# Ledger of designs, part 4: peptides against a protein of PDB entry 4N3Y

Target 1, 83 residues: chain A of PDB entry 4N3Y
Amino acid sequence: ETRDQVKKLQLMLRQANDQLEKTMKDKQELEDFIKQSSEDSSHQISALVLRAQASEILLEELQQGLSQAKRDVQEQMAVLMQS

## One batch from the design tools (peptide; made by RFdiffusion4, then SolubleMPNN)

Design b1_p8_4_s2 (from b1_p8_4, 5 letters changed)
Fold by OpenDDE base, seed 5:
Structure b1_p8_4_s2 (fold): chain B 83 residues (1-83), chain C 83 residues (1-83), chain A 8 residues (1-8)
Amino acid sequence: as target 1 above (83 residues)
Amino acid sequence: as target 1 above (83 residues)
Amino acid sequence: SQLLQELA
């Protein structure tokens, strides 16, 4: 009967609505996760970039020091030979 | 004596060179890590975006279904009232 | 979704 049909449809409506709400929540959680993950990664990468830059500066200083040390050794060798 | 000075400087040179090589290695590892981490995150995010998009499609379909169900219920109610 | 549009 029509009455039973209506009841069935009402149930289907409720089920659909419940699923809709659940799916909306899931989507929101996914979006939140993506956003947060991206931000976290970005900040981590930025920090590591700074660290790498610090290493680069140190590297350059060491290279300069190495060159100076080499010159110093050569200079002292020259003195030694002249002695 | 000059000979001792030369030996000292040679030691310093070796130490500096060793540290330089170590630092260069560290820098390279940092760069590799940053690159790989960024790529990994990017791919992960892309996959999650696709998943979120799928959820969005499902959401839209559910909304359409809900609207249709509502109309169906109303239609059956009308039939019931006319009976 | 604004987020999806920005990320896609």
Scores: peptide ipSAE 0.080, ipTM 0.485, DockQ to the pose 0.031
Fold by OpenDDE base, seed 4:
Structure b1_p8_4_s2 (fold): chain B 83 residues (1-83), chain C 83 residues (1-83), chain A 8 residues (1-8)
Amino acid sequence: as target 1 above (83 residues)
Amino acid sequence: as target 1 above (83 residues)
Amino acid sequence: SQLLQELA
């Protein structure tokens, strides 16, 4: 019967629409998650980079201090030998 | 005394060297962490992007199906009215 | 550090 066929098609249409809306929502949530995740990771990396840069500065200062200390020791030893 | 001064400087030199080595290690560990973290995040994002793309394909298929179903219902209703 | 230079 045509009437029965129409009713069946109407049901199928509603089901398709429901699935479509669900899929659209899921897609949007996934895109939002990706965006937020990447931003959070970027912030974390940036913060860690700054920390590493601070360590780099400290390293350079210590290297210079070490070199100077070595020179100072050498100089003092030379004075000691002359005395 | 010069001798005492030399001994003091030698101790300072050892301390500076110890701190330098520690700082170098810490810096390296931090760089490794940043590198690994960014790579892991990149992989995660890529996987999620693929998932989103799959959802996009499904969305398009459902939209086409929905449109066709609507047309089918309209056609059947027209037939019903003619009968 | 090459890595830090690339990331900074």
Scores: peptide ipSAE 0.080, ipTM 0.489, DockQ to the pose 0.030
Fold by OpenDDE base, seed 2:
Structure b1_p8_4_s2 (fold): chain B 83 residues (1-83), chain C 83 residues (1-83), chain A 8 residues (1-8)
Amino acid sequence: as target 1 above (83 residues)
Amino acid sequence: as target 1 above (83 residues)
Amino acid sequence: SQLLQELA
């Protein structure tokens, strides 16, 4: 009967609408999550880069200092040998 | 004393190098993680989009069916009234 | 530092 078919279709339509809305919501939430996660990670990476830069600067300074110190030691030894 | 300073600088240099390498490694791991996570999420979103599309198609079909069914019911009622 | 520029 047609009237019964109408009722069935109405139910199915409501179910489909609910599913569609749910799926759209889930997609949006996932997109938002990815966006936020990416931004957070980007900030974290930036911080790590800064730390690496600081370490690099320190390394360069230490290398220079070490080289100079070694030269100074060698000079002192040379002086001792000349004694 | 210079020789003692050299030893101290060498230690600091090693520590700085270790820190630098660690930081670089951490950054790389984070970048790899983000890349993988993004790819995984992209695939998941694509799947959700497909689900949404399927639901949308179903909705459209149901709406058409419902409209037709309602018209049929109305026509049947009209026939009854004419009886 | 080219390395740092590439890393950033």
Scores: peptide ipSAE 0.070, ipTM 0.464, DockQ to the pose 0.026
Fold by OpenDDE base, seed 1:
Structure b1_p8_4_s2 (fold): chain B 83 residues (1-83), chain C 83 residues (1-83), chain A 8 residues (1-8)
Amino acid sequence: as target 1 above (83 residues)
Amino acid sequence: as target 1 above (83 residues)
Amino acid sequence: SQLLQELA
């Protein structure tokens, strides 16, 4: 009886240990995945931010140009009306 | 001897099971973290893309406006020179 | 626009 119990428990222990090792491996893979994923995402986000910022700057420049052009036309017309 | 062995193995099994449960919990937490992190990042990226696209559209509109304004001035000057 | 669409 006790001998049978020992054998059974030994088997159970081996099975538990095998499962533990497998689970630990899975955990490690997830950690690695998290690290890689976060790095990739961070790079992507940073790139997008920079592009957006560049576009914003260009927008502001164009807006200023458009406004200035309008003013220039107004001034030119005024001068012509005086001449 | 066998009895002692049984007791020892029982203890080892309990310890292994406890560790297994703990590790499984950790794994689950990592899975949850990955899911949440990926969703958050995806939303952020999508938002940035949309904003960038909107800016691009506005840029194009402003460029067209500026070009048209320039042409308008040229035409006006031409007319005035004829009058 | 192709670049932005690719990222989306």
Scores: peptide ipSAE 0.051, ipTM 0.404, DockQ to the pose 0.038

Design b1_p8_4_s3 (from b1_p8_4, 4 letters changed)
Fold by OpenDDE base, seed 1:
Structure b1_p8_4_s3 (fold): chain B 83 residues (1-83), chain C 83 residues (1-83), chain A 8 residues (1-8)
Amino acid sequence: as target 1 above (83 residues)
Amino acid sequence: as target 1 above (83 residues)
Amino acid sequence: SELLQALA
């Protein structure tokens, strides 16, 4: 009968609304997770980039020092040979 | 004396070279880590974006269903009132 | 180095 049909539809409506709210919450949680994950990774990468840049500078300094040391050794060897 | 000086410089040269090699390795490891981390995050984010898009579609469908259900309830209530 | 250039 019609009354029972109405009650059934009211239940279906409530169930649909509950599912909608759940899905909305899930979507929001996913978006928040993506945002947070992206920010965390960005910060980590930035920090590592800075560290790598510092290492690059150090490498260049070491290379210069190595070249100078090599020249110094060669010069001293030349002096030794002349003696 | 000169001979001892040469030997000292040779040692310093070896030490400098060792440090250079170590730093080069460290730099490479950092670059590799950054690359891998970035790729992993990119893949994860892409997957989550797809999931969020699917949820968006579902939300739209649920909203349509909810609206339709509401209309159905109202129609049935009208029929009930007419009886 | 190219990676650093791309990221920095």
Scores: peptide ipSAE 0.070, ipTM 0.498, DockQ to the pose 0.031
Fold by OpenDDE base, seed 3:
Structure b1_p8_4_s3 (fold): chain B 83 residues (1-83), chain C 83 residues (1-83), chain A 8 residues (1-8)
Amino acid sequence: as target 1 above (83 residues)
Amino acid sequence: as target 1 above (83 residues)
Amino acid sequence: SELLQALA
């Protein structure tokens, strides 16, 4: 009868609401995870960029050192030839 | 003597060049890693966004279902009261 | 590096 049908529908409504709340929670957790993951990745990439920048500085120093060494060799060779 | 000094400097120059090449390679690998990591993260985030969007669609459907169920309950209750 | 500049 209608009374039993109403009770059944009320149960279904409660179940649907429970599912909705669960889904809302899951969605929020997913959004939070995406946000956190993005932030973590950003920080990691930033750290790696700093490392790469340090390597670039080293490269510049090595290049300068190489150029100086080359000049020193040239000068020493000149001294040798003059000696 | 100068001859030996020149030979030593030539060795140092070669060693410096080797180190430079190694550092250049390492820097390139680091840049490649950053690029790949960023791309992988982007793809992962995109997949998670799609999942979140699917959940959002479900939420909308559930909300509509809940509203309909509520209306159905109200209508059935009205029938019950009229009966 | 353009990549480093873009990422920094």
Scores: peptide ipSAE 0.069, ipTM 0.499, DockQ to the pose 0.031
Fold by OpenDDE base, seed 5:
Structure b1_p8_4_s3 (fold): chain B 83 residues (1-83), chain C 83 residues (1-83), chain A 8 residues (1-8)
Amino acid sequence: as target 1 above (83 residues)
Amino acid sequence: as target 1 above (83 residues)
Amino acid sequence: SELLQALA
């Protein structure tokens, strides 16, 4: 019956090995996913940061333009009052 | 005609203001999106890291189990040879 | 702007 015990243990060993290999694969896939996800997010965020920066520049230009326009209007109104 | 010039400038000013407000809104939306995206990614990655760590622990346990199983098989075989 | 500084 020792023989039967050995047979059972051999089976258990094979099962354990199969599970081990599966787990190793799963772990690797998760690590790969994490790395890829991080990289993708980083790239996307960087792109959006640049876009937001462009908007900020435009905003500043528009603000300056508004200020100048206001001054121009005031100047023209002054001229109008003098005319 | 100074009057007409003033009218035109007033219109331009309004247009500029409208564009400014639009741009401000766009910028804010982009910034909000960036922040949210970053937070979401961070949370997701953290969760996956924990999952990967769990897999690593399991892997280590399985490896230890395999080693023990091998030893057990060898021991049983030794007994079998003596019987 | 502060957000951009943090993320840039």
Scores: peptide ipSAE 0.071, ipTM 0.505, DockQ to the pose 0.031
Fold by OpenDDE base, seed 2:
Structure b1_p8_4_s3 (fold): chain B 83 residues (1-83), chain C 83 residues (1-83), chain A 8 residues (1-8)
Amino acid sequence: as target 1 above (83 residues)
Amino acid sequence: as target 1 above (83 residues)
Amino acid sequence: SELLQALA
């Protein structure tokens, strides 16, 4: 019966359309999520790099200070030995 | 006291180095995580796109079928009216 | 450092 066929196809069409719309929505939401997540992570990584850089600077300064302090101790010891 | 200064600087140096190493490690792990997450999401999005495409194809086919069915019903009704 | 620049 053609009439019944039409009704069946109408139902199937609605179902297919609903699925399509849902899928497109899900895809869009996922893309947005990924974009946001990537941006957030990028910012976090940048912050960590800055922290590492700060630590590096401190290390270099402390190393220089330690070297100087070591030399000073050696000098003091030398003076003591010479006295 | 120079000796005490040396000891203090040594401690600070170790602490700074530990922080630097930790920061670098954390950054690397985060980068790796982001890369992996992005790849996983990319695959998922691709799968969803394919599903959407399948739904679109079905929709188009059903729409064509529905249109044809509708025409068939109209033709049947026309025949009845002519009889 | 060159390392930090490469990683940044």
Scores: peptide ipSAE 0.063, ipTM 0.457, DockQ to the pose 0.027

Design b1_p8_4_s4 (from b1_p8_4, 5 letters changed)
Fold by OpenDDE base, seed 5:
Structure b1_p8_4_s4 (fold): chain B 83 residues (1-83), chain C 83 residues (1-83), chain A 8 residues (1-8)
Amino acid sequence: as target 1 above (83 residues)
Amino acid sequence: as target 1 above (83 residues)
Amino acid sequence: DELLEALR
């Protein structure tokens, strides 16, 4: 019967609409999550890079110090040998 | 005394070397962490992007379906009015 | 969304 068919189609339409709304929401949430995650990761990586760079500076300083210390030891040894 | 000074400097050198080695290790660990984190994040983001794109496709399909359903309902209504 | 509103 036509009336029954119409009612059925109306129900199907409502169901489809509900699903559409849900899916739209889910999509938006995913997009927001991706954006936020990317930004957070970017900031974290940047911070860690800076930390690594600080370590690089320290390493260079230590290496320089070691070379100097070695020279100092050698100098002291020379003095000792001459004493 | 010169000998004592030499021994002291040798100790300092050893200490500096130990610190250098530790710092070098720490730096390397940070670099590795950054690299791994970046790769992991990249993969995750890519997967989520694909998921979002799948949702986009579904949304388009649903919208098309809704338009068709509406047309079908209207057609059925027309039939009913003519019966 | 205009389509959703139009279906109400």
Scores: peptide ipSAE 0.047, ipTM 0.507, DockQ to the pose 0.077
Fold by OpenDDE base, seed 2:
Structure b1_p8_4_s4 (fold): chain B 83 residues (1-83), chain C 83 residues (1-83), chain A 8 residues (1-8)
Amino acid sequence: as target 1 above (83 residues)
Amino acid sequence: as target 1 above (83 residues)
Amino acid sequence: DELLEALR
């Protein structure tokens, strides 16, 4: 019966359409999620880079201070030995 | 006391170094995580795209079938009206 | 990072 076949196909068409719309929506949501996640991560990485750079500067300053302090101690010891 | 100052600076230097190493490690881990997450998401999106494409093809086929079935029903009705 | 390596 062709009439019944039409009804069956109409149902299948609606089901297929629903699936298509759902899949397209899911894809869009995932794309949006990835975009947002990537942006958030990028900002976090940038913050960590800045922190690392600040620490590196501090390290260099401390190294210089250490070297100077060491020299000062050696100088003081030399003075004591000469006295 | 310069000697004590040296010891203090040495401690600070070690602490700064530890912080720097930790920060750099954290940054690397985050970069690796983002890379992996992005790859995984890309594969998932691709799978969804394929599914959507399959559904779209099915929709088109069903639409064609629906149109044909509808025409067949109309033809059958026409035959009945003419008999 | 040469500084980091030197401090290890």
Scores: peptide ipSAE 0.063, ipTM 0.468, DockQ to the pose 0.013
Fold by OpenDDE base, seed 4:
Structure b1_p8_4_s4 (fold): chain B 83 residues (1-83), chain C 83 residues (1-83), chain A 8 residues (1-8)
Amino acid sequence: as target 1 above (83 residues)
Amino acid sequence: as target 1 above (83 residues)
Amino acid sequence: DELLEALR
């Protein structure tokens, strides 16, 4: 009967709505997760970049020191040879 | 004496070079880590984006279904009222 | 690195 059909459809509508709400929540959770993951990765990478920059500075200092040390050795050798 | 100083400087030079090499390796490892981390994050985010897109499609289908179901209920109610 | 190579 029509009445029974209406009741059935109303139930189906409620069930569909519940599913819709659930799916919407799931989608939102995924979006939030993606956002958070991206932010976390960005922070980590930024921190590591700073660390790498510090290493670069140290490398430059070491290279300069090595160059100077080599020159110093050469100078001392020259003095020794002149003696 | 000059000879002793030269020997000392040569040792210091070698030590500095060793430190330089070590630091260069460390820097390279950091760069590699950053690169890998970024790639991994990118892959994960891409996968999750696809999942979110699938959810979006489902949401659209559900919304259409709900709209139709509501119309069907209304139609059946109209028939019932006319009887 | 040229300097490093020169020191080897």
Scores: peptide ipSAE 0.054, ipTM 0.504, DockQ to the pose 0.078
Fold by OpenDDE base, seed 3:
Structure b1_p8_4_s4 (fold): chain B 83 residues (1-83), chain C 83 residues (1-83), chain A 8 residues (1-8)
Amino acid sequence: as target 1 above (83 residues)
Amino acid sequence: as target 1 above (83 residues)
Amino acid sequence: DELLEALR
């Protein structure tokens, strides 16, 4: 029956539209998540990089300190030997 | 007392070295974490991008289906009107 | 989307 077919197709059309809208929303949410995740990751990585850089500076300072300490020990040993 | 000073400095040197080694380890762990985090994020993002692309294709198919369905409804209505 | 709007 043609009338019934029309009604069925109209229903299918509505259902398809609903699914389309849902899928569009899901896609948008995915895009938003990707963007947010990317930003969050970028921020986290940047923060960690800064921390690593601070660590690097500290290491350099410690190395200088170690070198100086070693020199100081040598000097003190020299004093000990001559006095 | 010079001898005591030498001993103290030697201890300080050892302590500094221990701290340096610890800091070096911490730095390495941070670097590893950054790399791993970056890779994980990249993989996750890539997977989500693929999912989004699949969604895009589905949307296109749905749109085509909707267009065809609408045409079908129109055709059925025409048949209904002439019969 | 125009198609979506047309179906409303």
Scores: peptide ipSAE 0.054, ipTM 0.504, DockQ to the pose 0.078

Design b1_p8_5_s1 (from b1_p8_5, 3 letters changed)
Fold by OpenDDE base, seed 4:
Structure b1_p8_5_s1 (fold): chain B 83 residues (1-83), chain C 83 residues (1-83), chain A 8 residues (1-8)
Amino acid sequence: as target 1 above (83 residues)
Amino acid sequence: as target 1 above (83 residues)
Amino acid sequence: DELEELLA
C-alpha cells in the first residue's frame, strides 16, 4: 500500500539524515582535535627548539673556554720547560 | 688555578652536551608523535567522509522515493474524487 | 666526533 510505503520512506529518510548529521559532526570534531593537538605540540616543539639553541650556545662558549684553558696550561708547561 | 679551571670546564661541557642531546631527542620524538597522530586521524576522517557520502546518497534516493510515493497518494485521492 | 676529541 502506498500510504504505508510513504510512512516507511519518511522514517528511513529521517534515520538517514540523522546518521548523516552525526557523521558530519564526528568528522568535524576529529578535524578540530587534530588541529588543536598539532598546535599544542607545535608550541612544545618550539620551546624545545629554543632550549636546544641555548644549549648549543652554551656548548660553543664552553668549548672556547676549554680550548683556551687547555692552551694556557700548555703555555705554562712550556715556560717551565724553558726554565 | 688553570688546572682546576680546565677540569671544571670539561665537566660543564659534558653536561651541556648531554642536555643538548637530550633536548634534540625529545624534540624528534615529539615531531614523530605529531606526524603519526596526524596520519592516524587522517585515516579516521577519510573513513568518516566515505560514510557521510554514502549517507548522502541514501538521503537523495530516499527523498526521491518519498516524493514519488507522496505524489502517488495524491493521484489516488484525485481519482477517488472524480468518481 | 670533534666534541669527543676536544674532551679527551
Scores: peptide ipSAE 0.082, ipTM 0.452, DockQ to the pose 0.010
Fold by OpenDDE base, seed 3:
Structure b1_p8_5_s1 (fold): chain B 83 residues (1-83), chain C 83 residues (1-83), chain A 8 residues (1-8)
Amino acid sequence: as target 1 above (83 residues)
Amino acid sequence: as target 1 above (83 residues)
Amino acid sequence: DELEELLA
């Protein structure tokens, strides 16, 4: 009867509301995760960039050292030939 | 003596070159990792965004359903009062 | 909440 139908509809409405709230929560969690993931990735990338920059500086130093070493070898060879 | 010094410097030069090559390789690996990590993160974020969008659509549907259900309940209550 | 108000 109509009364029972109303009660059923009310129950369905409550169930729908529960599902809606759950979905809203899940959506929020997803958005939070995206935000956090993006921030974490940004931080990680920044750290890696710094490491790469440190390596770049070291490479420059090594290259300078190699160039100097080569010159030193040349100089020593010259001394050897002179001696 | 000078000859031995030259030999030592040559060895040092080789060692420096080896280290340089290693460092260059490491730098390249780091750059590759950054690139890959960025791409992977981009893909993951895109997938999550799509999921969030799906949830958003579902929320809209649920809200519409809830509104309709409420109206239906009201209508049924009116019928109940009329009967 | 807002939905609770809607159902009221």
Scores: peptide ipSAE 0.085, ipTM 0.494, DockQ to the pose 0.011
Fold by OpenDDE base, seed 5:
Structure b1_p8_5_s1 (fold): chain B 83 residues (1-83), chain C 83 residues (1-83), chain A 8 residues (1-8)
Amino acid sequence: as target 1 above (83 residues)
Amino acid sequence: as target 1 above (83 residues)
Amino acid sequence: DELEELLA
Protein backbone atom coordinates (compact mmCIF):
# COMPACT_ATOMS: atom_id res chain seq x y z
CA GLU B 1 0.00 0.00 0.00
CA THR B 2 1.42 3.31 -1.13
CA ARG B 3 0.31 5.10 2.00
CA ASP B 4 2.30 2.70 4.10
CA GLN B 5 5.29 3.14 1.86
CA VAL B 6 5.13 6.88 2.31
CA LYS B 7 4.96 6.52 6.06
CA LYS B 8 7.93 4.21 6.02
CA LEU B 9 9.96 6.58 3.92
CA GLN B 10 9.06 9.47 6.18
CA LEU B 11 10.29 7.50 9.13
CA MET B 12 13.51 6.71 7.35
CA LEU B 13 13.94 10.37 6.57
CA ARG B 14 13.49 11.31 10.20
CA GLN B 15 15.96 8.67 11.25
CA ALA B 16 18.48 9.85 8.72
CA ASN B 17 18.08 13.42 9.85
CA ASP B 18 18.59 12.45 13.46
CA GLN B 19 21.71 10.56 12.57
CA LEU B 20 22.99 13.45 10.52
CA GLU B 21 22.53 15.86 13.39
CA LYS B 22 24.26 13.48 15.74
CA THR B 23 27.16 13.07 13.38
CA MET B 24 27.46 16.80 12.92
CA LYS B 25 27.65 17.20 16.65
CA ASP B 26 30.28 14.52 16.94
CA LYS B 27 32.37 16.13 14.26
CA GLN B 28 32.18 19.46 16.00
CA GLU B 29 33.20 17.91 19.27
CA LEU B 30 36.20 16.31 17.65
CA GLU B 31 37.24 19.58 16.09
CA ASP B 32 36.88 21.34 19.41
CA PHE B 33 38.88 18.66 21.15
CA ILE B 34 41.69 18.87 18.64
CA LYS B 35 41.83 22.61 18.95
CA GLN B 36 41.81 22.59 22.71
CA SER B 37 44.34 19.80 22.95
CA SER B 38 46.68 21.58 20.60
CA GLU B 39 46.41 24.80 22.55
CA ASP B 40 47.01 23.04 25.83
CA SER B 41 50.06 21.31 24.48
CA SER B 42 51.40 24.49 23.01
CA HIS B 43 51.10 26.31 26.30
CA GLN B 44 52.69 23.48 28.20
CA ILE B 45 55.57 23.34 25.79
CA SER B 46 56.07 27.07 26.07
CA ALA B 47 56.22 26.85 29.82
CA LEU B 48 58.75 24.06 29.69
CA VAL B 49 60.84 25.98 27.21
CA LEU B 50 61.00 28.81 29.69
CA ARG B 51 62.13 26.41 32.37
CA ALA B 52 64.81 25.04 30.12
CA GLN B 53 65.99 28.53 29.38
CA ALA B 54 66.19 29.30 33.06
CA SER B 55 68.30 26.21 33.52
CA GLU B 56 70.52 27.33 30.71
CA ILE B 57 71.17 30.60 32.49
CA LEU B 58 71.97 28.73 35.66
CA LEU B 59 74.36 26.47 33.81
CA GLU B 60 76.22 29.42 32.42
CA GLU B 61 76.48 30.95 35.85
CA LEU B 62 77.74 27.73 37.32
CA GLN B 63 80.31 27.35 34.59
CA GLN B 64 81.60 30.81 35.27
CA GLY B 65 81.64 30.05 38.95
CA LEU B 66 83.60 26.89 38.36
CA SER B 67 86.14 28.73 36.32
CA GLN B 68 86.53 31.30 39.04
CA ALA B 69 86.77 28.65 41.70
CA LYS B 70 89.49 26.91 39.77
CA ARG B 71 91.40 30.12 39.48
CA ASP B 72 90.97 30.73 43.17
CA VAL B 73 92.32 27.32 44.01
CA GLN B 74 95.28 27.80 41.75
CA GLU B 75 95.99 31.17 43.24
CA GLN B 76 95.88 29.82 46.74
CA MET B 77 98.14 26.96 45.78
CA ALA B 78 100.63 29.44 44.43
CA VAL B 79 100.49 31.33 47.68
CA LEU B 80 101.02 28.12 49.56
CA MET B 81 104.08 27.24 47.54
CA GLN B 82 105.54 30.68 47.93
CA SER B 83 105.05 30.75 51.65
CA GLU C 1 95.80 28.73 57.19
CA THR C 2 96.30 28.69 53.45
CA ARG C 3 96.24 24.92 53.26
CA ASP C 4 92.82 24.89 54.81
CA GLN C 5 91.66 27.56 52.43
CA VAL C 6 92.80 25.49 49.49
CA LYS C 7 90.97 22.46 50.79
CA LYS C 8 87.83 24.49 51.27
CA LEU C 9 88.00 25.89 47.78
CA GLN C 10 88.60 22.45 46.34
CA LEU C 11 85.50 21.24 48.09
CA MET C 12 83.53 24.14 46.74
CA LEU C 13 84.79 23.36 43.28
CA ARG C 14 83.68 19.77 43.56
CA GLN C 15 80.30 20.83 44.80
CA ALA C 16 79.90 23.29 41.99
CA ASN C 17 80.89 20.70 39.44
CA ASP C 18 78.41 18.23 40.83
CA GLN C 19 75.68 20.81 40.67
CA LEU C 20 76.64 21.73 37.15
CA GLU C 21 76.44 18.15 36.00
CA LYS C 22 73.11 17.74 37.69
CA THR C 23 71.75 20.86 36.08
CA MET C 24 73.01 19.80 32.69
CA LYS C 25 71.21 16.53 33.09
CA ASP C 26 68.02 18.27 34.13
CA LYS C 27 68.16 20.55 31.14
CA GLN C 28 68.61 17.63 28.82
CA GLU C 29 65.69 15.83 30.38
CA LEU C 30 63.49 18.85 29.89
CA GLU C 31 64.49 19.14 26.27
CA ASP C 32 63.79 15.49 25.71
CA PHE C 33 60.44 15.78 27.42
CA ILE C 34 59.42 18.73 25.32
CA LYS C 35 60.41 16.97 22.15
CA GLN C 36 58.62 13.77 23.03
CA SER C 37 55.52 15.55 24.24
CA SER C 38 55.33 17.57 21.08
CA GLU C 39 55.68 14.49 18.92
CA ASP C 40 53.04 12.64 20.89
CA SER C 41 50.63 15.51 20.60
CA SER C 42 51.28 15.87 16.92
CA HIS C 43 50.54 12.24 16.26
CA GLN C 44 47.41 12.33 18.36
CA ILE C 45 46.17 15.39 16.56
CA SER C 46 46.84 13.79 13.22
CA ALA C 47 44.84 10.74 14.20
CA LEU C 48 41.94 12.85 15.35
CA VAL C 49 42.04 14.87 12.17
CA LEU C 50 41.63 11.66 10.25
CA ARG C 51 38.64 10.76 12.37
CA ALA C 52 37.10 14.14 11.74
CA GLN C 53 37.64 13.71 8.05
CA ALA C 54 35.94 10.35 8.14
CA SER C 55 32.99 11.96 9.86
CA GLU C 56 32.91 14.61 7.20
CA ILE C 57 32.61 11.96 4.54
CA LEU C 58 29.81 10.32 6.48
CA LEU C 59 28.01 13.62 6.80
CA GLU C 60 28.16 14.17 3.08
CA GLU C 61 26.81 10.70 2.46
CA LEU C 62 23.99 11.25 4.91
CA GLN C 63 23.11 14.54 3.33
CA GLN C 64 22.90 12.91 -0.05
CA GLY C 65 20.83 10.15 1.44
CA LEU C 66 18.46 12.64 2.98
CA SER C 67 18.02 14.36 -0.32
CA GLN C 68 17.27 11.09 -2.00
CA ALA C 69 14.89 10.08 0.73
CA LYS C 70 13.03 13.32 0.36
CA ARG C 71 12.73 12.76 -3.35
CA ASP C 72 11.49 9.26 -2.75
CA VAL C 73 8.83 10.48 -0.37
CA GLN C 74 7.71 13.10 -2.80
CA GLU C 75 7.57 10.61 -5.60
CA GLN C 76 5.48 8.22 -3.57
CA MET C 77 3.17 11.01 -2.57
CA ALA C 78 2.67 11.85 -6.20
CA VAL C 79 1.85 8.24 -6.92
CA LEU C 80 -0.60 8.25 -4.07
CA MET C 81 -2.38 11.29 -5.38
CA GLN C 82 -2.56 9.92 -8.89
CA SER C 83 -3.94 6.60 -7.81
CA ASP A 1 18.41 24.41 11.03
CA GLU A 2 19.21 23.97 7.38
CA LEU A 3 18.24 20.32 7.31
CA GLU A 4 14.93 21.00 8.94
CA GLU A 5 14.28 23.58 6.32
CA LEU A 6 15.15 21.10 3.63
CA LEU A 7 12.63 18.65 5.01
CA ALA A 8 9.88 21.24 5.36
Scores: peptide ipSAE 0.087, ipTM 0.498, DockQ to the pose 0.011
Fold by OpenDDE base, seed 2:
Parts: structure tokens; C-alpha cells; sequence
Structure b1_p8_5_s1 (fold): chain B 83 residues (1-83), chain C 83 residues (1-83), chain A 8 residues (1-8)
């Protein structure tokens, strides 16, 4: 009977609509999650970059200091040898 | 004494270098993690998109079927009224 | 929502 068929189709339509809405919502949530996660990670990476840059500067300064100190020691040794 | 200063600076340099290498490694690991996570999520979203599209097609088909079924019922009612 | 309204 057509009337019964209509009822069946109405139920199926509701179910399909529910599934569609659920899927769309889930997709949106995942997209939001990825966006947020990416932004958070980006900020963390930026912090690490700054930290690394600070270490690089320190390394360069220490290297220069070490070189100078070594030269100073060598100068002292030269003086000792001359005495 | 300069000699002692050199020793101190050498230690500091080693520490700075260790910190630098550690930071660089950590940064790389985070970048790799983000890349992998993003790719995984992208695949998941793609799957959801396909699922949603399937639901959309089903919805359209059901809507058409429902409309036709309703028309059929109305036709039957018209016949009854004429009898 | 529109579909649910039509079916209600």
C-alpha cells in the first residue's frame, strides 16, 4: 500500500537526515580540532625556535670568549718561556 | 687566573652546545609530529566528507521518492472521492 | 531543520 510506503520513506528520510547532520557536525569538530592543534603546536615550535636562537647567540659568544682566553693563556706561556 | 677561566668557559660552551642540540632535536620532533597528525586528520576528514556526500545523495533520493509516494496517495484519495 | 519541519 502506498500509504505504508510513504510512512516508510518518511522514516528513512529522517534517519538519513540525522546521519547527514551528525556527519557534518563530526567533520566540523575535527576541522576545528586540527586547526586548534596546529595553532598550538605552531606556538610551541616558535618558542623552541626562540630558545634555540638564544642558545646560538650564547654559543657564539662563548666561542669568542674561549678563543680570546686561549690566546691570553698562550701569551702568558710565551712570557714564561722568555723568562 | 686565565687558565681557570678557560676551563670554565669550555664547560659553559659544552653545556650551551648540548642545550642547542637538544632544542633543535625537540623542534624537529614536534614538526614531524604536527606533520603526521595533520596528514592523519586530513585523511579522516576526507572519509567523513565522503560519508556526508553519500548521505546527501540518499536524502535527495528519499525526498524524490517521498514526493512521488505522496502524489500517489493523493491520486488514490481522488479516486476514492470519485467513487 | 528544513527537512524535519517538512516531515513534522
Amino acid sequence: as target 1 above (83 residues)
Amino acid sequence: as target 1 above (83 residues)
Amino acid sequence: DELEELLA
Scores: peptide ipSAE 0.088, ipTM 0.464, DockQ to the pose 0.010

